# Ledger of designs, part 37: peptides against a protein of PDB entry 7AL2

Target 1, 85 residues: chain A of PDB entry 7AL2
Amino acid sequence: YEIMLIRPKTIDDINYVVDQVLEESNPVILDLSFLEKESPANFKLAGEKIKQMRSNYGAEALLLSRCNDKNLIIIAPKGVSLVRK

## One batch from the design tools (peptide; aimed at target 1 R54 A59 L62 I73)

Design b2_p30_5_s1 (made by RFdiffusion4, then SolubleMPNN; from b2_p30_5, 15 letters changed)
Fold by OpenDDE base, seed 5:
Structure b2_p30_5_s1 (fold): chain B 85 residues (1-85), chain A 30 residues (1-30)
Amino acid sequence: as target 1 above (85 residues)
Amino acid sequence: DEEKTRAFAEELGLELVGYENGKPVYLGRP
């Protein structure tokens, strides 16, 4: 599989992430710094989508880093486990 | 900023599951 890296700015970008996780079964590393800062509504939407992917489709998500220039999370589709050592 | 990090994690539905090297770990399982 592929690991996607994206810093979403639009709803289309958010839906692209959903498609990658649910349809393509690709993990996605997200930088949510743009949405958090520039679009509270779309940031909330992104959060809702992530929650839905977890609750309904078995996805997992892990916060990698939160800072001013990068708010990184990884979303793993069902079948790809995020393991904490 | 711990507060901003916590708020960020909460918006995404991630839960504090522990600490590593003094830093919080936020994880969302199915």
Scores: peptide ipSAE 0.761, ipTM 0.952, DockQ to the pose 0.919
OpenDDE base, seeds 1, 2, 3, 4: peptide ipSAE 0.761, 0.761, 0.761, 0.761; ipTM 0.952, 0.952, 0.952, 0.952

Design b2_p30_5_s2 (made by RFdiffusion4, then SolubleMPNN; from b2_p30_5, 14 letters changed)
Fold by OpenDDE base, seed 5:
Parts: structure tokens; sequence; C-alpha cells
Structure b2_p30_5_s2 (fold): chain B 85 residues (1-85), chain A 30 residues (1-30)
């Protein structure tokens, strides 16, 4: 599989993330910093999608870092486990 | 800041599972 890095700016980008996780079974490193700053509505939507992927499709999510320039979350599809040592 | 990060993690349904380098780690299982 591939690990995707994306900083979504549009709803299409958010849906791309969903497709990568659910359809392609690719982990996604997601930077929400653009949406958080520029589109509160789409930022909320992205969060809802993350929760839906977890609750309905067996995805996991780990918050990596949060600052002014980055809001990084890794989303792992079903079958890929996020492990903390 | 830490408070905003905690709130954000809660919004995503993530749980605090520990600390790394003095910062909390937030993880959401299915």
Amino acid sequence: as target 1 above (85 residues)
Amino acid sequence: DLEETEAFAKELGLERVGEENGKPVYLGRP
C-alpha cells in the first residue's frame, strides 16, 4: 500500500482522503491546518468524516502534532494498526 | 496550546493514551 500525505483545501480533498482510507486501504497523513484556518465548516466536516471512518469502517486515528502550520493526523484503514511504544 | 489540542482531540473522539516528550498522545481506535 501507499501512505498518502495531504493538506486538504476543499471538500473534494476531504472526499479524496475518505476514498484513500476506505476504498484504497491506504493510510493517510492528514494536515488539517488549512481547513482549520480557512474553512471552519469544512474543518468540521473533515472531523466528522474521521469519526465516521473510525466508528463505521474500523479506521484508527492518531494526532501527531498541532501548531500554527500543521495539524497532523494519521488515519489508518482497517487492517493497519497504529501502535504506540 | 494544550487546552485547544485537548478540545480538538475530543472533537475527533480521540482518547489521551499517554505522553511523548512531555506532550499528550491522542489515539482513536475503531
Scores: peptide ipSAE 0.653, ipTM 0.929, DockQ to the pose 0.831
OpenDDE base, seeds 1, 2, 3, 4: peptide ipSAE 0.652, 0.650, 0.652, 0.652; ipTM 0.929, 0.929, 0.929, 0.929

Design b2_p30_5_s3 (made by RFdiffusion4, then SolubleMPNN; from b2_p30_5, 15 letters changed)
Fold by OpenDDE base, seed 5:
Structure b2_p30_5_s3 (fold): chain B 85 residues (1-85), chain A 30 residues (1-30)
Amino acid sequence: as target 1 above (85 residues)
Amino acid sequence: DLEETKKFAEELGLELVGYENGKPVFLGRP
């Protein structure tokens, strides 16, 4: 599989993430710094989508880093496990 | 800071599951 890296800025970008996780079964590393800062509504939407992917489709999500210029989260589709050592 | 990070994680449905090297770990399982 492929691991996608994206810093979403629009609803289309958010839907792209959903498609990658659910349809393509690709993990996605997200930088949510733009949405959090520039669009609270779309940030909330992104969060809702992540919650839905987890609750309905078996996805997992892990916060990788939070700083001023990068708020990194990985979303793994069902079948790709995020393992904590 | 930790409080802001908790709020950030909460919006994404992630939960504090522990600490590693003194840093909080936020995870969302199915």
Scores: peptide ipSAE 0.718, ipTM 0.944, DockQ to the pose 0.945
OpenDDE base, seeds 1, 2, 3, 4: peptide ipSAE 0.715, 0.715, 0.717, 0.620; ipTM 0.943, 0.943, 0.944, 0.924

Design b2_p30_5_s4 (made by RFdiffusion4, then SolubleMPNN; from b2_p30_5, 15 letters changed)
Fold by OpenDDE base, seed 1:
Structure b2_p30_5_s4 (fold): chain B 85 residues (1-85), chain A 30 residues (1-30)
Amino acid sequence: as target 1 above (85 residues)
Amino acid sequence: SLKETEEFAKTLGLELVGYENGKPVFLGRP
């Protein structure tokens, strides 16, 4: 599989993340900092999609870093475990 | 701030599972 890195700016980008996790079974490193600053509606939508992927499709998510211009989350599809040592 | 980060993590349904280098770790498993 591949590991995708994306800083989404549009709904299309959000849907791309969903497709990567659910259809392609690729982990995604997601930076929500753009949406958090520029689009409260799409920021909320992104969060809802993350919750849905976890609740309905067995995805895992880990908040990696949150600061002024960075909001990094890794989302792993079912079958890929996030392990903390 | 830590409080804001905790609130954000909560909106995603993530749980505090520990600390790393003094920073909280938030993880959401299915």
Scores: peptide ipSAE 0.579, ipTM 0.915, DockQ to the pose 0.843
OpenDDE base, seeds 2, 3, 4, 5: peptide ipSAE 0.577, 0.576, 0.577, 0.578; ipTM 0.915, 0.914, 0.914, 0.914

Design b2_p30_6 (made by RFdiffusion4)
Pose (drawn by RFdiffusion4):
Structure b2_p30_6 (pose): chain A 85 residues (1-85), chain P 30 residues (1-30)
Amino acid sequence: as target 1 above (85 residues)
Amino acid sequence: DDYKDWINEVLSELSPEQQQLYKDMIDTDF
C-alpha cells in the first residue's frame, strides 16, 4: 500500500483524504494547520469527516505533532493498525 | 501515560470548541 502526505487547503483536498482512507485503503499523514488558520469552517468539516470515518468505517486517527504552523494527524484505514510501542 | 499527558497539554491550549473537535476526531486514549 501507500501512505499519502498532504496539507489540505480546499474542500477537494478533504474529499481526497476521504477517498484515500475509504476507497484506496491508504493511510494519510495530513497537516491541518492551513485549514485551522485559513478556514475554520473547513477545519471543522475535516474533523467531522475524520469522526465519521472512525465511527462508521473503523479508521484510527492519531495526533503526531502540534506546534506553531503544524497540526499533524495520521489516519489509518480499517486494515492498517497503528501500534503503539 | 505519556501520550495522555501530552494530549491533555495539547487540548488545554485549544478553545473549548477545538478541544471537543479534537476529542471527537482523535484517539486521546491511544

Design b2_p30_6_s1 (made by RFdiffusion4, then SolubleMPNN; from b2_p30_6, 11 letters changed)
Fold by OpenDDE base, seed 4:
Structure b2_p30_6_s1 (fold): chain B 85 residues (1-85), chain A 30 residues (1-30)
Amino acid sequence: as target 1 above (85 residues)
Amino acid sequence: DPYKKWLNEVLSTLSEEEQELYKESIDVNF
């Protein structure tokens, strides 16, 4: 698999994340800081999509870093486990 | 409980979806 890195800015980017996780089975490290700052509606949509992937498709999602300029989350598809060492 | 107070303070600034993500992250780390 590939690990995708993205800072979503549009709905198309959000759908890209969903497609990578659910269809391509690729983990995604994403920075939601742009949406959080610039588009409350799309930020909410992104959150809803992540919640749906976790609830309905067995994806895992963890916050990697949240600070002034970052909102980094990793989303792993079912079958790719996030393991703490 | 200082930890609970801190956690609630942090969580109160986040969306519901982010709160869930943060809780999971804390569970992993603590």
Scores: peptide ipSAE 0.026, ipTM 0.502, DockQ to the pose 0.230
OpenDDE base, seeds 1, 2, 3, 5: peptide ipSAE 0.023, 0.022, 0.022, 0.022; ipTM 0.476, 0.519, 0.514, 0.504

Design b2_p30_6_s2 (made by RFdiffusion4, then SolubleMPNN; from b2_p30_6, 12 letters changed)
Fold by OpenDDE base, seed 3:
Structure b2_p30_6_s2 (fold): chain B 85 residues (1-85), chain A 30 residues (1-30)
Amino acid sequence: as target 1 above (85 residues)
Amino acid sequence: DEYEKWLNEVLSTLSEEEQELYKESIDVNF
C-alpha cells in the first residue's frame, strides 16, 4: 500500500480521502486545518465521513498533532493496524 | 471545548497519555 498525504480544501478532496481508504486500502495522513478554518460545513462533513469509515468499515483514525495551523490525523483502513512502539 | 467534543466523537479513542505521546513524538509539515 501507499501512504497518502493531503490537506483537503474541497469536497472533492474529502471524497478522495474516502476513496483512498475504502477503495484503495491506503492509509491517509491528512491536515484538516484548512477546512476547520475556512469551511465549517466541509469540516463537519469530513468528520462525518471519518466517523462513517470507522463505524461501517473498521477504519482507525487518530490525532497526530494539533496547533493553531495544524490538525494532523492519520486514517488507516481495516487491515492496516496503527501500532505504538 | 467544541474541538475536544469533535475529537471524542469523530476519532478513535486514545488515553490522554497516548495522545500526548503522539503529539510529542511526531511533528509533520506538508
Scores: peptide ipSAE 0.337, ipTM 0.788, DockQ to the pose 0.067
OpenDDE base, seeds 1, 2, 4, 5: peptide ipSAE 0.328, 0.333, 0.317, 0.334; ipTM 0.783, 0.783, 0.778, 0.785

Design b2_p30_6_s3 (made by RFdiffusion4, then SolubleMPNN; from b2_p30_6, 10 letters changed)
Fold by OpenDDE base, seed 1:
Structure b2_p30_6_s3 (fold): chain B 85 residues (1-85), chain A 30 residues (1-30)
Amino acid sequence: as target 1 above (85 residues)
Amino acid sequence: DEYKKWLNEVLSTLSPEEQELYKESIDVNF
């Protein structure tokens, strides 16, 4: 698999993340800071999609970094385990 | 757990909706 990096700005970007996790089984490190600042509606949508991937498809998501200009989350598909030591 | 400690600090600064976004991650990974 590949690890995808993205800072989504549009709904298309959000759907890209969903496709990478669910269809391609690729982990995604995404920065939600743009949506958080520029589009609260799309930020909410992104969060809902992440919740759906967890609930319906067994994806895992962890917050990596949170500050003014960064909201980094890793999303792993069901087949890829996130291990914290 | 240092991560959990950090995460809880972060969560306390977030909106209730955003707290929900990370709630399941705590359950799965801790």
Scores: peptide ipSAE 0.317, ipTM 0.777, DockQ to the pose 0.467
OpenDDE base, seeds 2, 3, 4, 5: peptide ipSAE 0.145, 0.276, 0.189, 0.183; ipTM 0.672, 0.756, 0.713, 0.708

Design b2_p30_6_s4 (made by RFdiffusion4, then SolubleMPNN; from b2_p30_6, 11 letters changed)
Fold by OpenDDE base, seed 5:
Structure b2_p30_6_s4 (fold): chain B 85 residues (1-85), chain A 30 residues (1-30)
Amino acid sequence: as target 1 above (85 residues)
Amino acid sequence: DEYKKRLNEVLSTLSPEEQELYKESIDVNF
């Protein structure tokens, strides 16, 4: 698999993330900082999609880093485990 | 509970919208 990195800015970007996780089975590292600051509506939508992927498809979602200008989250598809040492 | 402790620490710095995301969808136990 590939690990995709994206800082989503549009609904198309959000749907791209969903496709990568569900159709391609690729983990995605997201930076939600743009949506957080520029589009509360799309930020909420992104969150809803993440919840749906976890609830319905067995994805995992983990916070990697949160600071002033970054909100990094990894979403792992079913079959790729996130393991803390 | 370590997760709950860490979650509360993170939540204290977040906007309400971010808090909703983390409470519902994001694991912070890292």
Scores: peptide ipSAE 0.324, ipTM 0.790, DockQ to the pose 0.614
OpenDDE base, seeds 1, 2, 3, 4: peptide ipSAE 0.035, 0.028, 0.227, 0.253; ipTM 0.570, 0.571, 0.735, 0.759; seeds 1, 2 fail the geometry check

Design b2_p30_7 (made by RFdiffusion4)
Pose (drawn by RFdiffusion4):
Structure b2_p30_7 (pose): chain A 85 residues (1-85), chain P 30 residues (1-30)
Amino acid sequence: as target 1 above (85 residues)
Amino acid sequence: KEEIEENAKELFGEDFEVWEEDGNWYARGL
């Protein structure tokens, strides 16, 4: 499989992440810092999509890093386990 | 820790785990 890296800026990028996790079953490492400071509406929308993917489709989501200009999240689809060691 | 918890609520909902390791903060949705 592939791990996709993205910093979403538009709704199309949000739909891109939904499709990678749900259709391609690829994990996505995404930086939500652009949406957070540029479009609070799309940041809330991106979070709602993550909550739906975890609730209905068994995706795992993990915060990896949070600092000025970075909010790094990993989303793993059902079938890729995030194993803490 | 509070900032990480708030961010985790916005992205993961109310069920999550938060911890610190090697000076870095992590949150995982449950």

Design b2_p30_7_s2 (made by RFdiffusion4, then SolubleMPNN; from b2_p30_7, 11 letters changed)
Fold by OpenDDE base, seed 3:
Structure b2_p30_7_s2 (fold): chain B 85 residues (1-85), chain A 30 residues (1-30)
Amino acid sequence: as target 1 above (85 residues)
Amino acid sequence: MKEVEEFAKQIFGENFEVWEENGKYYALGL
């Protein structure tokens, strides 16, 4: 598989993330800083999609970095485990 | 810590773990 890196800016970008995780079975590293600042509605949508992928499709998610200028999350498809060591 | 927890709730919902190490914050959806 491939690990995708994306900083979503549009709904199309959010749907791209969903396609990568569910259809392509690729982990995705997300930078949500743009959406959080520029589009509260699309930020909420992104969160809803992540929660749905976890609840319904066995995806896992981990917050990698949260500070003033970073908002990094990795989401892994079913079969790729995220482990805290 | 509270701000990170509030952010994590938006992404993970109700079930998650938050921790801090050397001033850096992390969270795992459960």
Scores: peptide ipSAE 0.706, ipTM 0.943, DockQ to the pose 0.902
OpenDDE base, seeds 1, 2, 4, 5: peptide ipSAE 0.704, 0.705, 0.704, 0.705; ipTM 0.943, 0.943, 0.942, 0.943

Design b2_p30_7_s3 (made by RFdiffusion4, then SolubleMPNN; from b2_p30_7, 13 letters changed)
Fold by OpenDDE base, seed 2:
Structure b2_p30_7_s3 (fold): chain B 85 residues (1-85), chain A 30 residues (1-30)
Amino acid sequence: as target 1 above (85 residues)
Amino acid sequence: MEEVKELAEKLFGENFEVFERNGKYYALGL
């Protein structure tokens, strides 16, 4: 598989993330900082999509970094495990 | 830690764990 890196800015970008995780089974490294600052509605939508992927499709998620200009999350599709040591 | 917890709650809902490594906080969705 491939690991995708994206800082989504639009609904199309959010849907791209969903497609990568659910259809392509690729992990995605997300930076949600743009949506968090510029579009509360789309930020909420992104969160809802993450919750849906976890609840309904077996995806996992890990929040790696939170600061003023960064909001990094890894989304792993079913079959790719996030392991902490 | 509270900032990470608040964000994790928004993004992950009820099922997550906050943990610390080398002074940094993370949140794992469960």
Scores: peptide ipSAE 0.638, ipTM 0.925, DockQ to the pose 0.921
OpenDDE base, seeds 1, 3, 4, 5: peptide ipSAE 0.636, 0.637, 0.636, 0.635; ipTM 0.924, 0.925, 0.924, 0.925

Design b2_p30_7_s4 (made by RFdiffusion4, then SolubleMPNN; from b2_p30_7, 10 letters changed)
Fold by OpenDDE base, seed 2:
Structure b2_p30_7_s4 (fold): chain B 85 residues (1-85), chain A 30 residues (1-30)
Amino acid sequence: as target 1 above (85 residues)
Amino acid sequence: MEEVKEFAKEIFGENFEVWEKDGKTFARGL
């Protein structure tokens, strides 16, 4: 598989993340900082999509970094384990 | 850490874990 990197800015980007995780089975490292600051509605949508992927499809999600300009989350599809050391 | 917990709830929902390591804060949906 491939690991996708994206800083989503639009609904299309959010749907791209969903497609990569669910259809392509690729982990995604995404920066939600743009949505959180510029579009609370789309940020909420992104969160709902993440929750749905975890709840309904067995995806895992982990917050890697949160600061002023960074909001990094990795989402792994079912079958790819996120291991904490 | 409280801010991270509030954020984690938005992204991960009801079940999540928050922890610190080497001065950095992490969170994981469970």
Scores: peptide ipSAE 0.735, ipTM 0.947, DockQ to the pose 0.932
OpenDDE base, seeds 1, 3, 4, 5: peptide ipSAE 0.733, 0.732, 0.733, 0.734; ipTM 0.946, 0.946, 0.946, 0.947

Design b2_p30_8 (made by RFdiffusion4)
Pose (drawn by RFdiffusion4):
Structure b2_p30_8 (pose): chain A 85 residues (1-85), chain P 30 residues (1-30)
Amino acid sequence: as target 1 above (85 residues)
Amino acid sequence: SNELTESITDNTIKELEENPDEVITLEKNS
């Protein structure tokens, strides 16, 4: 499989992440810092999509890093386990 | 923003700061 890296800026990038996790079953490492400071509406929308993917489709989501200009999240689809060690 | 970030993930900012060196592996299920 592939791990996709993205910093979403538009709704199309949000739909891109939904499709990678749900259709391609690829994990996505995404930086939500652009949406957080540029479009609070799309940041909330991105979070809602992530809640739906975990609730209905068994995706795991993990916060990897949070600092000025970075909010790094990993989304693993059902079938890729995030194993803490 | 922080509250929404924590709500969508399996952890908090505080837990991430307490465990900065934690190893996370990606394992494909059989």

Design b2_p30_8_s1 (made by RFdiffusion4, then SolubleMPNN; from b2_p30_8, 12 letters changed)
Fold by OpenDDE base, seed 4:
Order: C-alpha cells, then structure tokens, then sequence
Structure b2_p30_8_s1 (fold): chain B 85 residues (1-85), chain A 30 residues (1-30)
C-alpha cells in the first residue's frame, strides 16, 4: 500500500482523503493545521468524515503530533492496524 | 479544538505529550 501525507485546504482535499482510505485502502497522515486555523467549518467536516470512517468502515486513527503549529493524525483503513509501542 | 481531535482518535493530547518517544507501527492484517 501507499501512505499519503496531506495538509487539506479544501473540501476536495478532504474527499481525497476519504477516497484514499476507503477506496484505495491507503493509510493517510493528515495535517489538519490549515483547516483548524482557516476554516472551522471544514475542520469540523473533516472530523465528521473521520468519525464516519471509524464508525462505519473500521478505520483507525491516532494523533501523531499536536502543538502550536502542527495537527497530525494518521488514519488507517480496515486491514491495517495501528500499534503503539 | 482538542476536544474534536480527541473524539476522532484513540489517544489523547495528554498521552502524546507525556510520551514523546512513542512509536506507532502499521501492521498489515492477515
């Protein structure tokens, strides 16, 4: 599989993430820092889509980094487990 | 918000900050 790192800025970017996880079965590392700062509405939308992927499609997600300038989350599709060590 | 982030992830900000050297492994399931 492939791993995509993306910093979404638009709804199209958010939908691209969904496609990567659900259709391509690729893990995605998300930087949500742009949406969090520039678009509260799209930040919320991204969150809802991640919730949906977790609830309905067996995706997993972990926070990788959270500080003043970073907001990194990894999302893994069903079939790829995230293990913390 | 932190609350939103923690609602969509298995871990918390506090856990992450307390364990900066945590490793995350991606394991392909059989």
Amino acid sequence: as target 1 above (85 residues)
Amino acid sequence: SIELLESITDNTVEELEANPDVKIELVREE
Scores: peptide ipSAE 0.665, ipTM 0.923, DockQ to the pose 0.890
OpenDDE base, seeds 1, 2, 3, 5: peptide ipSAE 0.664, 0.664, 0.664, 0.665; ipTM 0.922, 0.922, 0.922, 0.923

Design b2_p30_8_s2 (made by RFdiffusion4, then SolubleMPNN; from b2_p30_8, 12 letters changed)
Fold by OpenDDE base, seed 4:
Order: structure tokens, then C-alpha cells, then sequence
Structure b2_p30_8_s2 (fold): chain B 85 residues (1-85), chain A 30 residues (1-30)
């Protein structure tokens, strides 16, 4: 697999993340800081899609960093486990 | 919001702050 890094700004970017996780089975490191600040609607949409991936497709998600300017989450597809150490 | 973030991740902001040097290992399932 490949690990994708993205800071989504549009709905197309959000759908790209979904495709990477569900169709390509690639983990994604996601920076939601842009959406959180600039598009509350798309921030909520991104959250809904992550919830759906976790709930329905066996994806895992962990918060990696949260500060004034960061909002980093890793999303792993089914078949790649996240182990905390 | 923090509430939204914690609803989409399995860990919390508080846990993250208490363990700033946590390592996340990606393990491919067999």
C-alpha cells in the first residue's frame, strides 16, 4: 500500500480520501485544518464520511495532532491496523 | 470542533496531549 498525505480543501478532495481508503486500500494522513477554518459545512461532511468508513467498512482513525494550526488524522483501511505504542 | 474530531477518531485530544511522543505503527493484516 501507499500512504497518502492530503490537506483537503474541496468536496472533490474529500471524495479522493474516501476513494483512497475504500477503493485503493491506502492509509491516509489527513489535515483537516483548512476545512475546519474555511468551510464548516465541508468539515462536517468530511467527518460524516470518516464515520461512515469506520462504521460500515472497518476503517480505523486516530488523531495525530491537534493544536492552534493543526488537525491531523490518520485513517487506515480494513486490512491495515493502527497500533499505538 | 473538538467534539466532532473526537467523534471520528478512536482517541481523544486529552490522550494525545498526555502522550505527545506516541508512535503509531501500521500493521498489514495477514
Amino acid sequence: as target 1 above (85 residues)
Amino acid sequence: SIELLESITSNTVEELEKNPNEVIELVREE
Scores: peptide ipSAE 0.674, ipTM 0.922, DockQ to the pose 0.925
OpenDDE base, seeds 1, 2, 3, 5: peptide ipSAE 0.673, 0.673, 0.673, 0.673; ipTM 0.922, 0.922, 0.922, 0.922

Design b2_p30_8_s3 (made by RFdiffusion4, then SolubleMPNN; from b2_p30_8, 14 letters changed)
Fold by OpenDDE base, seed 4:
Structure b2_p30_8_s3 (fold): chain B 85 residues (1-85), chain A 30 residues (1-30)
Amino acid sequence: as target 1 above (85 residues)
Amino acid sequence: SDKLLEEITSNTIEELKKNPNQVIELVKEK
């Protein structure tokens, strides 16, 4: 499978992430730093989409990095398990 | 928002602070 790294800036980017996870079954590493800084509304939207993928479609998500200027998340589709070592 | 991040991930910021270096395996299920 493929793994995408993306720093979404637009709603189209957010929807592309959803498509990668749900339709293509590809894990995605998300850098939400742009949205968090530049668009609180789209940051919230991205969060809602991730919640929905987790609650309704069996996706998993782990926080990879967090500090004042970082929020990296890995999202895995159903069928790909995230195992922390 | 830290609150939002913790809502959308299975781990916490506190855990991450304690263990900032991570090895994560992606296992494809049958």
Scores: peptide ipSAE 0.665, ipTM 0.927, DockQ to the pose 0.883
OpenDDE base, seeds 1, 2, 3, 5: peptide ipSAE 0.664, 0.664, 0.664, 0.664; ipTM 0.926, 0.927, 0.927, 0.926

Design b2_p30_8_s4 (made by RFdiffusion4, then SolubleMPNN; from b2_p30_8, 12 letters changed)
Fold by OpenDDE base, seed 5:
Structure b2_p30_8_s4 (fold): chain B 85 residues (1-85), chain A 30 residues (1-30)
Amino acid sequence: as target 1 above (85 residues)
Amino acid sequence: SDEILESITSNTVEELKANPDEVIELVKEK
């Protein structure tokens, strides 16, 4: 598989993440800092999409980094497990 | 928002801060 790093800015970017996880079965590292700051509505949308992937499609998601200008999350598709040690 | 953030992920901000050296492995299922 491939791992993508993306800092989404638009709904198209959010949908691209969904495609990577659900269609391509690729893990994605997301920086949600732009959406969190610039578009609360799209930030909420991104969150809803992630919740849906977790609840309905077997995806996992972990917070990787949190600070003033970073909001990093890894999303793993079904078939790639996140193991914490 | 940390509240929204923590609703998205399986871990919390507090857990992350408390365990900066945690290792996360990606394991492909066979």
Scores: peptide ipSAE 0.684, ipTM 0.928, DockQ to the pose 0.952
OpenDDE base, seeds 1, 2, 3, 4: peptide ipSAE 0.682, 0.682, 0.682, 0.683; ipTM 0.928, 0.927, 0.927, 0.927

